# Peptides against a protein of PDB entry 8HF1: the designs that were tried, part 184

Target 1, 320 residues: chain A of PDB entry 8HF1
Amino acid sequence: NVMLYATKPTEVMVSFPHQEQVLTVTRLISAEIEKFYVSLDLMNIGVQPIRRSKSLQCLRDPSKKSFVKQLFNDFLYQMKEYGIYAASIAIISLIVEFDIKRRQAETLSVKLMHRTALTLCEKIRHLLVQKLQDMTYDDDDDNVNTEEVIMNFSTPKVQRFLMSLKVSFADKDPKDICCLVFVERRYTCKCIYGLLLNYIQSTPELRNVLTPQFMVGRNNISPDFESVLERKWQKSAIQQFRDGNANLMICSSVLEEGIDVQACNHVFILDPVKTFNMYVQSKGRARTTEAKFVLFTADKEREKTIQQIYQYRKAHNDIA

## One batch from the design tools (peptide; made by RFdiffusion4, then SolubleMPNN)

Design b2_p22_3_s1 (from b2_p22_3, 14 letters changed)
Fold by OpenDDE base, seed 2:
Structure b2_p22_3_s1 (fold): chain B 320 residues (1-320), chain A 22 residues (1-22)
Amino acid sequence: as target 1 above (320 residues)
Amino acid sequence: DKKKKLEELYEEIKKELATPLK
């Protein structure tokens, strides 16, 4: 009986100060979005026919207003949780989505609604980019994608995540790296992916070391909402990760039972572990020798988070 | 000053990553 000593990953907790980046620009952006919501509620877009597709399509708000509000609420969350730099990337995804919806609009009123949302997104993008540029002292290098700018305009959580990647992977062989990064939300995968591309490119010690990809879990999205492009991207991203062409994968959910992803040596949990299943399944991907399972916690929530992890460890040992 | 703070943060993170959660 070869006791497969499943080498339990080393669990690590990285703490960060709870500092709300209360910047004037973030207050201005929040106020502009709130003002837009008032305007949006006053827009007469007509009664859209409820296309009851037989699938449990969540009752698409027949007005499509709820979807617009959801995207801006997700953006506000992104700006709060990850910072202004991440928000400058996240807003581009909103611009693309609202431009698609504007072009696909069946009515002039719906077209106008999406145009107004798009105009707001362009204003927000300009405010964010301008704020990122205000810290570049060199008039000649409008490059907002420097390590310094990324770090200064990221939340303490994201700063510690980026530094944790630098500490863990600086000057390593790319072949020796198999890293997973778990995030809570689908849109965060794309945003953190864009942030990591820029950070890696600006960090010499990581530029030829880390190749990121992202994947969105299926379970939270009705297959009817997945674009053909998103499905192609997911398949390509998984294949690149399996082939070793990508060595860091960002995931919004635990990879469903049956996505055969190789044993990873690093698992980072960027957002709070909310469930026992998330803990077990994410930790269960860290299977190599000397594998690390890294958690991020606010200093104020550290004790509570530690107690929760001990409860999950106990429950996992009682089932295993 | 900013560079020094980032170096201090880097060394702090290095210590935290080397410390197992007991």
Scores: peptide ipSAE 0.570, ipTM 0.949, DockQ to the pose 0.808
Fold by OpenDDE base, seed 1:
Structure b2_p22_3_s1 (fold): chain B 320 residues (1-320), chain A 22 residues (1-22)
Amino acid sequence: as target 1 above (320 residues)
Amino acid sequence: DKKKKLEELYEEIKKELATPLK
């Protein structure tokens, strides 16, 4: 048994300035969500029948209010961590979810709650799009999906991620690329996917090079709450990536669940590595010759991140 | 000005991506 010493991937750390971009629009959106929470707490929607999903785990709040707040909190996190361009994509997912929930509402009160949430999402979407349009000089070309707009309205982390893709893959043969992008949160996968589609389309050097897909882990939420559509999409996305029809896959912590993804030549960790398991599993996918494992860190957290990576390297070598 | 900043960022990232974490 030739233990092919899996060539340890080259680890790289890309630093970004920790700038809280406090835009007036982000403050306004946060204030509108806070006002909505006050209104939501005053809504009497009654006790909803607990749909006992057979999987015991996530007792969704029978009031459904906590779920509404969770989606908006996830959106606020997305806007803060990835910027207002990413937020303009993320809000569409909330619009779709609240429209589905509005249509599926069993009571008038629940229907009105989801309608109010949807109206707020449309207002937020308008505010975000209007802010993106402020950079388009030509009134006629409402194309907010340019490389310049995407870059200017993304956080320093996302800017460096996008630039890292450009540096890594400009004018390369698509067949020579097998890239994973890891994010912490499930909802971020779809948001970053939408951002990447627009960025790749606006970047000539990447347009015919990168074909992105995304996969979201099985929620610990029962497979009953994953739409049949989402499950079909996940299977299709994984298959496209295996067949080489997609060469960049955006993943959450899904690989912890034993999803067999092929050996990759690039692994990007967009969010902080919080666990040893995340480090080992994500790094363990960078198995090709000359594979790169790229971490993104805020400048202020750089030293702490380096120390943590050295601890993980040591721990991994002690068990290997 | 913005284009120049993006070019500077590109060269910075190129250097960082070429520098292994020792």
Scores: peptide ipSAE 0.581, ipTM 0.952, DockQ to the pose 0.827
Fold by OpenDDE base, seed 3:
Order: C-alpha cells, then structure tokens, then sequence
Structure b2_p22_3_s1 (fold): chain B 320 residues (1-320), chain A 22 residues (1-22)
C-alpha cells in the first residue's frame, strides 16, 4: 500500500510560457490530415468477415476508421504539446502501426485504407525532416539530432524538461540516479523515449550518466491484442530498471496498475496531474532522502495548478 | 544570442529547482 510510508518529497513547480509554435509546416500537416479525414469518410471499406450478418447490407465497420483517426489525433496532440522534433519521432510509430495493419488486412478495401494512411505518414515525415534540416547551416552535417536542433524545435515545456534533467544530473554518478518521468498518453512514452535517447547522446554531460527506458500501460481495450512481444518488452524494461542497467523510466498511468518499481530520488510530471490518484501514486514513488517531485505548468495555468496541488496535499494529509 | 538565452534559461531553472513549492 503506497500510502503507508509517508515520504515527504520536496515538491517543485517549473513554469513555462504558453507559446504556440505557429510554423507553416504544422499548418500544412494539419490541413493534409483534415483532407485525409474527408477522403476516409468517403471510403467504402466493405463488410468485415466477422460481421457477415445474413442480410446483404454492407455495414461499414466504423471501428477501423475510428482507430485510424485516433492515431492521427494523438499525433496532432504530440506535435502541439511537444513540438515538431517530437513529432518527427512520433510519426515513425504511426508508420509501423499502419504497415502492420496493412499486412493484417483481410480485405483489399481495408488494405487500401491503411496504405493511404501510410502514404500520408511518409509525406508528413518528409515535411518534418526537411524543416529540421533547414536549420542546419552546414550542408555537410545531415545530423538533425543535435542539442541545438532538439531544443529549437521543442515546445517551451519540453525545453524546460530537458534543461531540468541537465541541471539535475549533469556529471553525476549513474548509480546515484533513480528517476521517473510521468506522461499522460501511451504513445507519448515512446516519443519522449526517442527524444531522450537523441538528447542524451548529443549532451556530453548526460551521455554516460542517463540510461532511459519506457513502460507502456496495458491497453484496457483488449488484453488479447497485447502481443507476447510487448509483454516481454515491458518485463525486460522493468528488470533493466531494477538491476540498475537503466536509471530513468518513462511511464504513463501504468504505475497505478500495481507495477512494483523501486523507490526513486526524482519524479518528473511532464503532463498536467488530472486526478488525486495520479498525484498520490506518482508522488509516492519519490521515497528516498531528499527526493524531488517536479511539476511543469504553463504560466497562465500556474495559479489554478497551485490551488489544485494544495487541495491534493490537504486530502492526502487527511487520509494519512 | 541563442547561447546566451539557453544560459539564462539554465540559471532560471536552477533557481526554480532549488525553490520548494510552499
């Protein structure tokens, strides 16, 4: 029971300016996705074999179109919340997913739908990579994975998160670090993991200090679709973190599901804390002496966030 | 100019990380 050991971590709030990166490329990508949704609604994907009711009515399976729209909506959210550098990593996950769904398609119409989605993802990837390259003044260095490029194409929230890691961990002994990073969405775990790998590699003070891993929650939608591979990968990632082979773990709401993770000295909350349970469970992992619990907030939401944290502190102290 | 802005941001975050939320 996480509530029994009242560790009082030091709570810290880092503020960031609300700047919408109004890039022409983000507007172009959003417009291409909107055009694709219009085309997707017009597509006849036919009857799924499982839903062959004896009646000759070709029922469109709305679930497959809804899943495609969900993935692109999650991508648009990540591009807005984390920036175009994070979006260049996130789009690769969509490419992989749509290629799997294209290969698993039971009908030609469903195969064509996933192929059209895949072609759009490849176009988006090209637009993002081209925009990242436009800032590399040296024609000879095709390396878009520099500290400068990552920082310039990240949102103010992500810039402050990365700099908070640099301030906290530069030139420290890896064995003295046990860090958790909480994010709201499953897909954000993979995106922030890929961003951190590139940032750590480009930052000499962190290169041999931080070794990241990530954990993705069980899809509540169907335990049957969680591949044996995903379950093996989760077990391996947790074991690497327990053995000290990884010292930074990116998590979604997974820790609410009773994953046994060691006591940590740093907990970062990258996304807004939406529930009392998330507050208690995440804060309850910061258990070492001098542990830090770090929150990120937009300047415009600072007062509202402070009041919400005081309410959660009061409610936690009344139960403890 | 960009380097100076990053140094200023580093010092700002260092102060914020040292300041407990009361």
Amino acid sequence: as target 1 above (320 residues)
Amino acid sequence: DKKKKLEELYEEIKKELATPLK
Scores: peptide ipSAE 0.573, ipTM 0.949, DockQ to the pose 0.824
Fold by OpenDDE base, seed 5:
Structure b2_p22_3_s1 (fold): chain B 320 residues (1-320), chain A 22 residues (1-22)
Amino acid sequence: as target 1 above (320 residues)
Amino acid sequence: DKKKKLEELYEEIKKELATPLK
């Protein structure tokens, strides 16, 4: 029995201020989405034929209204948790999704529903971009992707995360970096990926150091063409990370499904650790010598988070 | 003033990243 002395990663915690800065633009966007939900509930979307695919249990809304509401609720979550800059990227994913669903619509009522959702997304995008431009006084879209704009329109959590990346990786050899970033939701992977691309490009100390990639969970909900593209993209992203062509991977719960990624020297947990399984699996990827496991917490939740991590650490040591 | 506060914040983050959870 070779006792693989897996060097336990160093656990560290970065704190951020809990400031609910409710901007006028975020209130306007939330109010427009709520008005849209009222209109959506009044839409007569006829009974959709139940395609008898066996495995698709939970989110069978025959009207597809629940799926539309889920996407906007995920957007509202991203805007709240990551800020206006992240929301300006997240809204593009909704635009793409609703345009696909509009084209695939089997009925005029479903087509109109997705068109109305798409029109709302374009309005939201305009409100977000306008708010980003208000800081630069320049109408050029390229000018909203500066380090300053990204930082000023990000939540304190995202600010501390970006600063932690800069501190950890500035002017390092790209070959010495193997970083995982864990997020709770699949749509957050794309949003934080887009944010990181722009941040790295605007930050000279990181531009030739970090090459990000992302992985999204298998969408058990849509067996459609999108799920095949996502699976192909996921395989390519994993291969790029294995080959060292990417050195930072953004992940959701995908690693729970037995995706074998290499041992990493950095693991960042951007969202709260909600389960023991998430703790063990994410920490179990930080297996190199001197590996770091970095947690982010609001100052008000720091003590509670520390106690939860100690409980998980104890439970992990009792099983190992 | 803003630059100094940002530098202080970077030093705080460096300290947190260097401090193991005991």
Scores: peptide ipSAE 0.612, ipTM 0.958, DockQ to the pose 0.847

Design b2_p22_3_s2 (from b2_p22_3, 15 letters changed)
Fold by OpenDDE base, seed 3:
Structure b2_p22_3_s2 (fold): chain B 320 residues (1-320), chain A 22 residues (1-22)
Amino acid sequence: as target 1 above (320 residues)
Amino acid sequence: DKKKKLEELYKQIEEELATPLK
């Protein structure tokens, strides 16, 4: 029971300016996804073989189209919330997913739908990578994974998060670090993990200090679709974090599902705390002496966020 | 100017990370 060992971590709040990155590339990508949705709604993908009623009416399976739209909506959210650098990593996960679904397609029409989605993802990837390269003045250095490129193409929230990691952990002993990073969405874990690998590699003060891992929650939608590979990877990532071979773990609401993770000295909440349960479970992992619980807020939402945290503190103290 | 702005931003983050939310 996480509530019984009430170590009171120090709660801190880092503010960031509300800046919408109005890039031409983000508008182009959004417009291409909207055009694709119109085309997707016109596609006849037929009925699944299992749902072939004897009536010759090819009913569209809305579930397959809704899943495609969900993945692109999650991508658009990540591009908005984390920036175009994070989006260049996030689009690779969509490419992998649509290629798997294309290969597993039982009908030619479903195969064509996933192929069209995949072609759009490759176009988006090209537009993002080209925009990242436009800032590298040296024609000879195709390396878009520099600290400067990562910072310039990240949102103010992500910039303040990366700077907070540098301030907190620069030149420290890796064994003295046990850090959790909480994000709202499953797909954000992989995206922020890829961003952190590149940022740490490009930042000398962190290169031999931070070793990141990530955990993805069980898909509540179907335990049967969680590949044996994903389950093995999750077990390996948790074991690496327990053994001290990793000292920073990125996770979503997965820790609410009873994953046994060691007591940490730092907990970063990258996304807004939306529930009392998320507040208690995430804060309850900051259990060491002098543990920090770090929140991020937009300046315009600072007062509202403070009031929400005070309400959660009061409710937690009334139960403890 | 950019360097000075970045140094001031790091100082602000250090102060925020050192200040307990009361």
Scores: peptide ipSAE 0.616, ipTM 0.958, DockQ to the pose 0.849
Fold by OpenDDE base, seed 5:
Structure b2_p22_3_s2 (fold): chain B 320 residues (1-320), chain A 22 residues (1-22)
Amino acid sequence: as target 1 above (320 residues)
Amino acid sequence: DKKKKLEELYKQIEEELATPLK
């Protein structure tokens, strides 16, 4: 029995101020989405034929209204948790999804529903971009992707995350970096990926150091919504990370059992650790010598978060 | 003033990143 002395990663906690900065633009966007929900509930979308695929019945709203509401609720979550800059990227994913659904619509009523949702997304995009431009006084879209704009329109959590990346990786050899970033939600992976691309490009100390990728966990709830394209992209992203062509991977779930990803030297947990399984599996990827496991917490929740991590650490040591 | 506050904040993050959870 070779006791693989898996060097336990160093656990670290970065704090951020809990400031609910409710911007006027975020209130306007939330109010427009709520008005849209009222209009959506009044839409007569005829009974869609229940395609009898045998598995998970519960989330198939036959009207597809619940799916539309889910996408906007995920957007509202991203805007709240990550800020206006992240929201300006997240809204593009909704635009793409609603345009696909509009084209695939089997009925005029469903086509109109997705068109109305798309029109709202374009209005939201305009409000977000206008707010980003208000800081630069320049009408050029390229000028909204500066380090300053990204930082000023990001939440304190995202600011501390970006600063932690800069401190951790400035002017390092890209080959010495193997970083995982864990987020809670599937759509957050694409949003934070787009934010990181722009941040890295605008930050000279990181531009040739970090090459990000993202992967989305398999949606066990709706395998039918995973496009063949998304599955191909996930395989390519994992391969690029294995080959060292990418050195930072954003994940919404722990890499499925059997995805042999190299031992990572950094694991960042951007969102709260909600389960013991998430703790063990994410921490279990930080397997190099001197590996860091970095947590982010609001100052007001610091003590509660520390106690939760100690409980998870104890439970992990009792099983190992 | 803003630059100094930013430098202090980077220093705080460096200290937090260097401090193991005991």
Scores: peptide ipSAE 0.630, ipTM 0.961, DockQ to the pose 0.844
Fold by OpenDDE base, seed 4:
Structure b2_p22_3_s2 (fold): chain B 320 residues (1-320), chain A 22 residues (1-22)
Amino acid sequence: as target 1 above (320 residues)
Amino acid sequence: DKKKKLEELYKQIEEELATPLK
């Protein structure tokens, strides 16, 4: 039980400026998704037979439209919260998911719906890549993965996160690093993982220092809905982290599910700490003597964030 | 100018990472 450990990590807070400027490309992408939602609502995909599997399949939208909207809403969130570079990675995950669903479609109408979603994702990908190329002289996709491009097309929060990793881990022994990065959403784990792979590869001081992995929360609905592949991958990722073959793990709410990871010396909270449980569980992983618990906050929300952390700290001390 | 601003920003992050929340 992670709550029983009297962990006293050093809590620190990294501030970032509030990004007020919305890029034209992000507005265009948002407008294209909104137009697609109108079109999606008009699509007659028929009443899908509710497969009466006794399991929580009842939460599958019988139209499968809600799932399509969820993926695009998660993409829009990632684009807003992490920036255009992260969005260029996130859109690939949507393309893969919709292509799988298109191939698995039992009806022509559902197949067409997923095809239309794919066409939109390809358009979005093109718009994102073109914008990333505005800072590159070469049309080669490899040139968009530079430290400079990643930094310039990331939100201030992500910029400060990447810089904090560089400051914390530059030229360190990989064996001395055990880092957790917490994010709110399941899909953000994959997006930030892809971003970190490219950033680490493009940052000499972190190359061969950080080896990232990610772990996606179990589907709250049922372990039976996790693909055998996803479960195998999760087991492999956590084992690599336990064995020290990976030293940075990106997690969502997975640690609430009792996945045992070793004591870490760094815990980064990339997204706001919304619950006391998240605070205790994430902080409870920073168990080394010199462990750091790093929070990110917008300058405008700094005081509110501090007060919230003090409340959680007090409540944690009252139960410890 | 951009390089100097970046150096100042790294210094700020170093200071923030070294400063415990009291």
Scores: peptide ipSAE 0.626, ipTM 0.960, DockQ to the pose 0.846
Fold by OpenDDE base, seed 2:
Structure b2_p22_3_s2 (fold): chain B 320 residues (1-320), chain A 22 residues (1-22)
Amino acid sequence: as target 1 above (320 residues)
Amino acid sequence: DKKKKLEELYKQIEEELATPLK
C-alpha cells in the first residue's frame, strides 16, 4: 500500500492594512454614477415585451435599467476593492458592453439610454486616466502602466498580491510555475488579468517568467448569454494553460467538476473565502510537492479569517 | 526613507509567505 501522501498544500496568510483610498476622483465618480441613476430612473424607455424564452432566463428587467445599474455597481465595487488603476481597466469593459447594447438597441429610447451610459463611462475613463497621469512627472512618458503607477493606485490588498507574486516568482523558470488566482466575480478576472499584463511587462523580474490567462466559470443562470467569443477564449485559455504556454490562471469560480487542470504549485485567493466548497475546491488544486495556498486578509479581520480557515480545515479533515 | 520602508515591506511579505498557518 503506497500511502499516496497527498502532500497537503502549505496554507499561508498575507496581511494588508485596511486603508480606504479616499481619493477626490473616486468621490467624483461615485457622485456622477448616483446622479446618472436618478436620471436613469426618470428615463421612459417603454415597456419592453417580456420575451419569455422557455429557459429560466432570469426575468430580464424589461427596462434593461437593472442591467445598466448592475454594471456600474460592479464597477464601483472594482474601484473600491482593487483601486483606481484596476478601475481604469474595468471601465473599458463597460464601454465595450454599452456600445454593443447601443448598436443592438431595438428602440430609440433604449439606444439613448445606452448612449448616456456610454458617455458617462468615457467621462469616468478620462477622470481615471488623468489621475493616473498626474503622478507621471515626465511630460514625455504618458505611460501610466509603470510598476510605480500600478502600485500607487492599487488597494493594499492588490499591492500585497503583486508583491507576493514578485517574491514568489522573481527570476524563476516559467516551466516550474503553475499558479491559480481565485477571485469572486467574473468581471474581476478580466480586470486583474489586464492589471497583471501591465505589471508583468513593467517588472523585469517577471516579464519572461509569468504568462497570465483568465477563465470565467460558466454562469449556470445564462449559458445562452456567453458570447461565442467568450467560449472560444475560455477554451483557448485552458488549452494554453494545459500546454504550459500560460503558467498563471485567474479564475472567478472553482473550475467546474471535469475541467482537468494540472496540479498547481501555487494557489492565491485574492478575495475572501466565503464558502467551504470554495476552500476545498481551490485548495484541492494545490497538489504538487511544496504547494502553497495563499490567503489575503485585512489586519483587522485576521483573527476572524484564521478561525474560519481552521473551521474549514477541520470540516475537510472530518470528510476526507 | 521610502526605499527602506519598501524593503521592510518586502521582507515582511517574505516572512509571511514562509510562515505556515498553524
Scores: peptide ipSAE 0.626, ipTM 0.960, DockQ to the pose 0.853

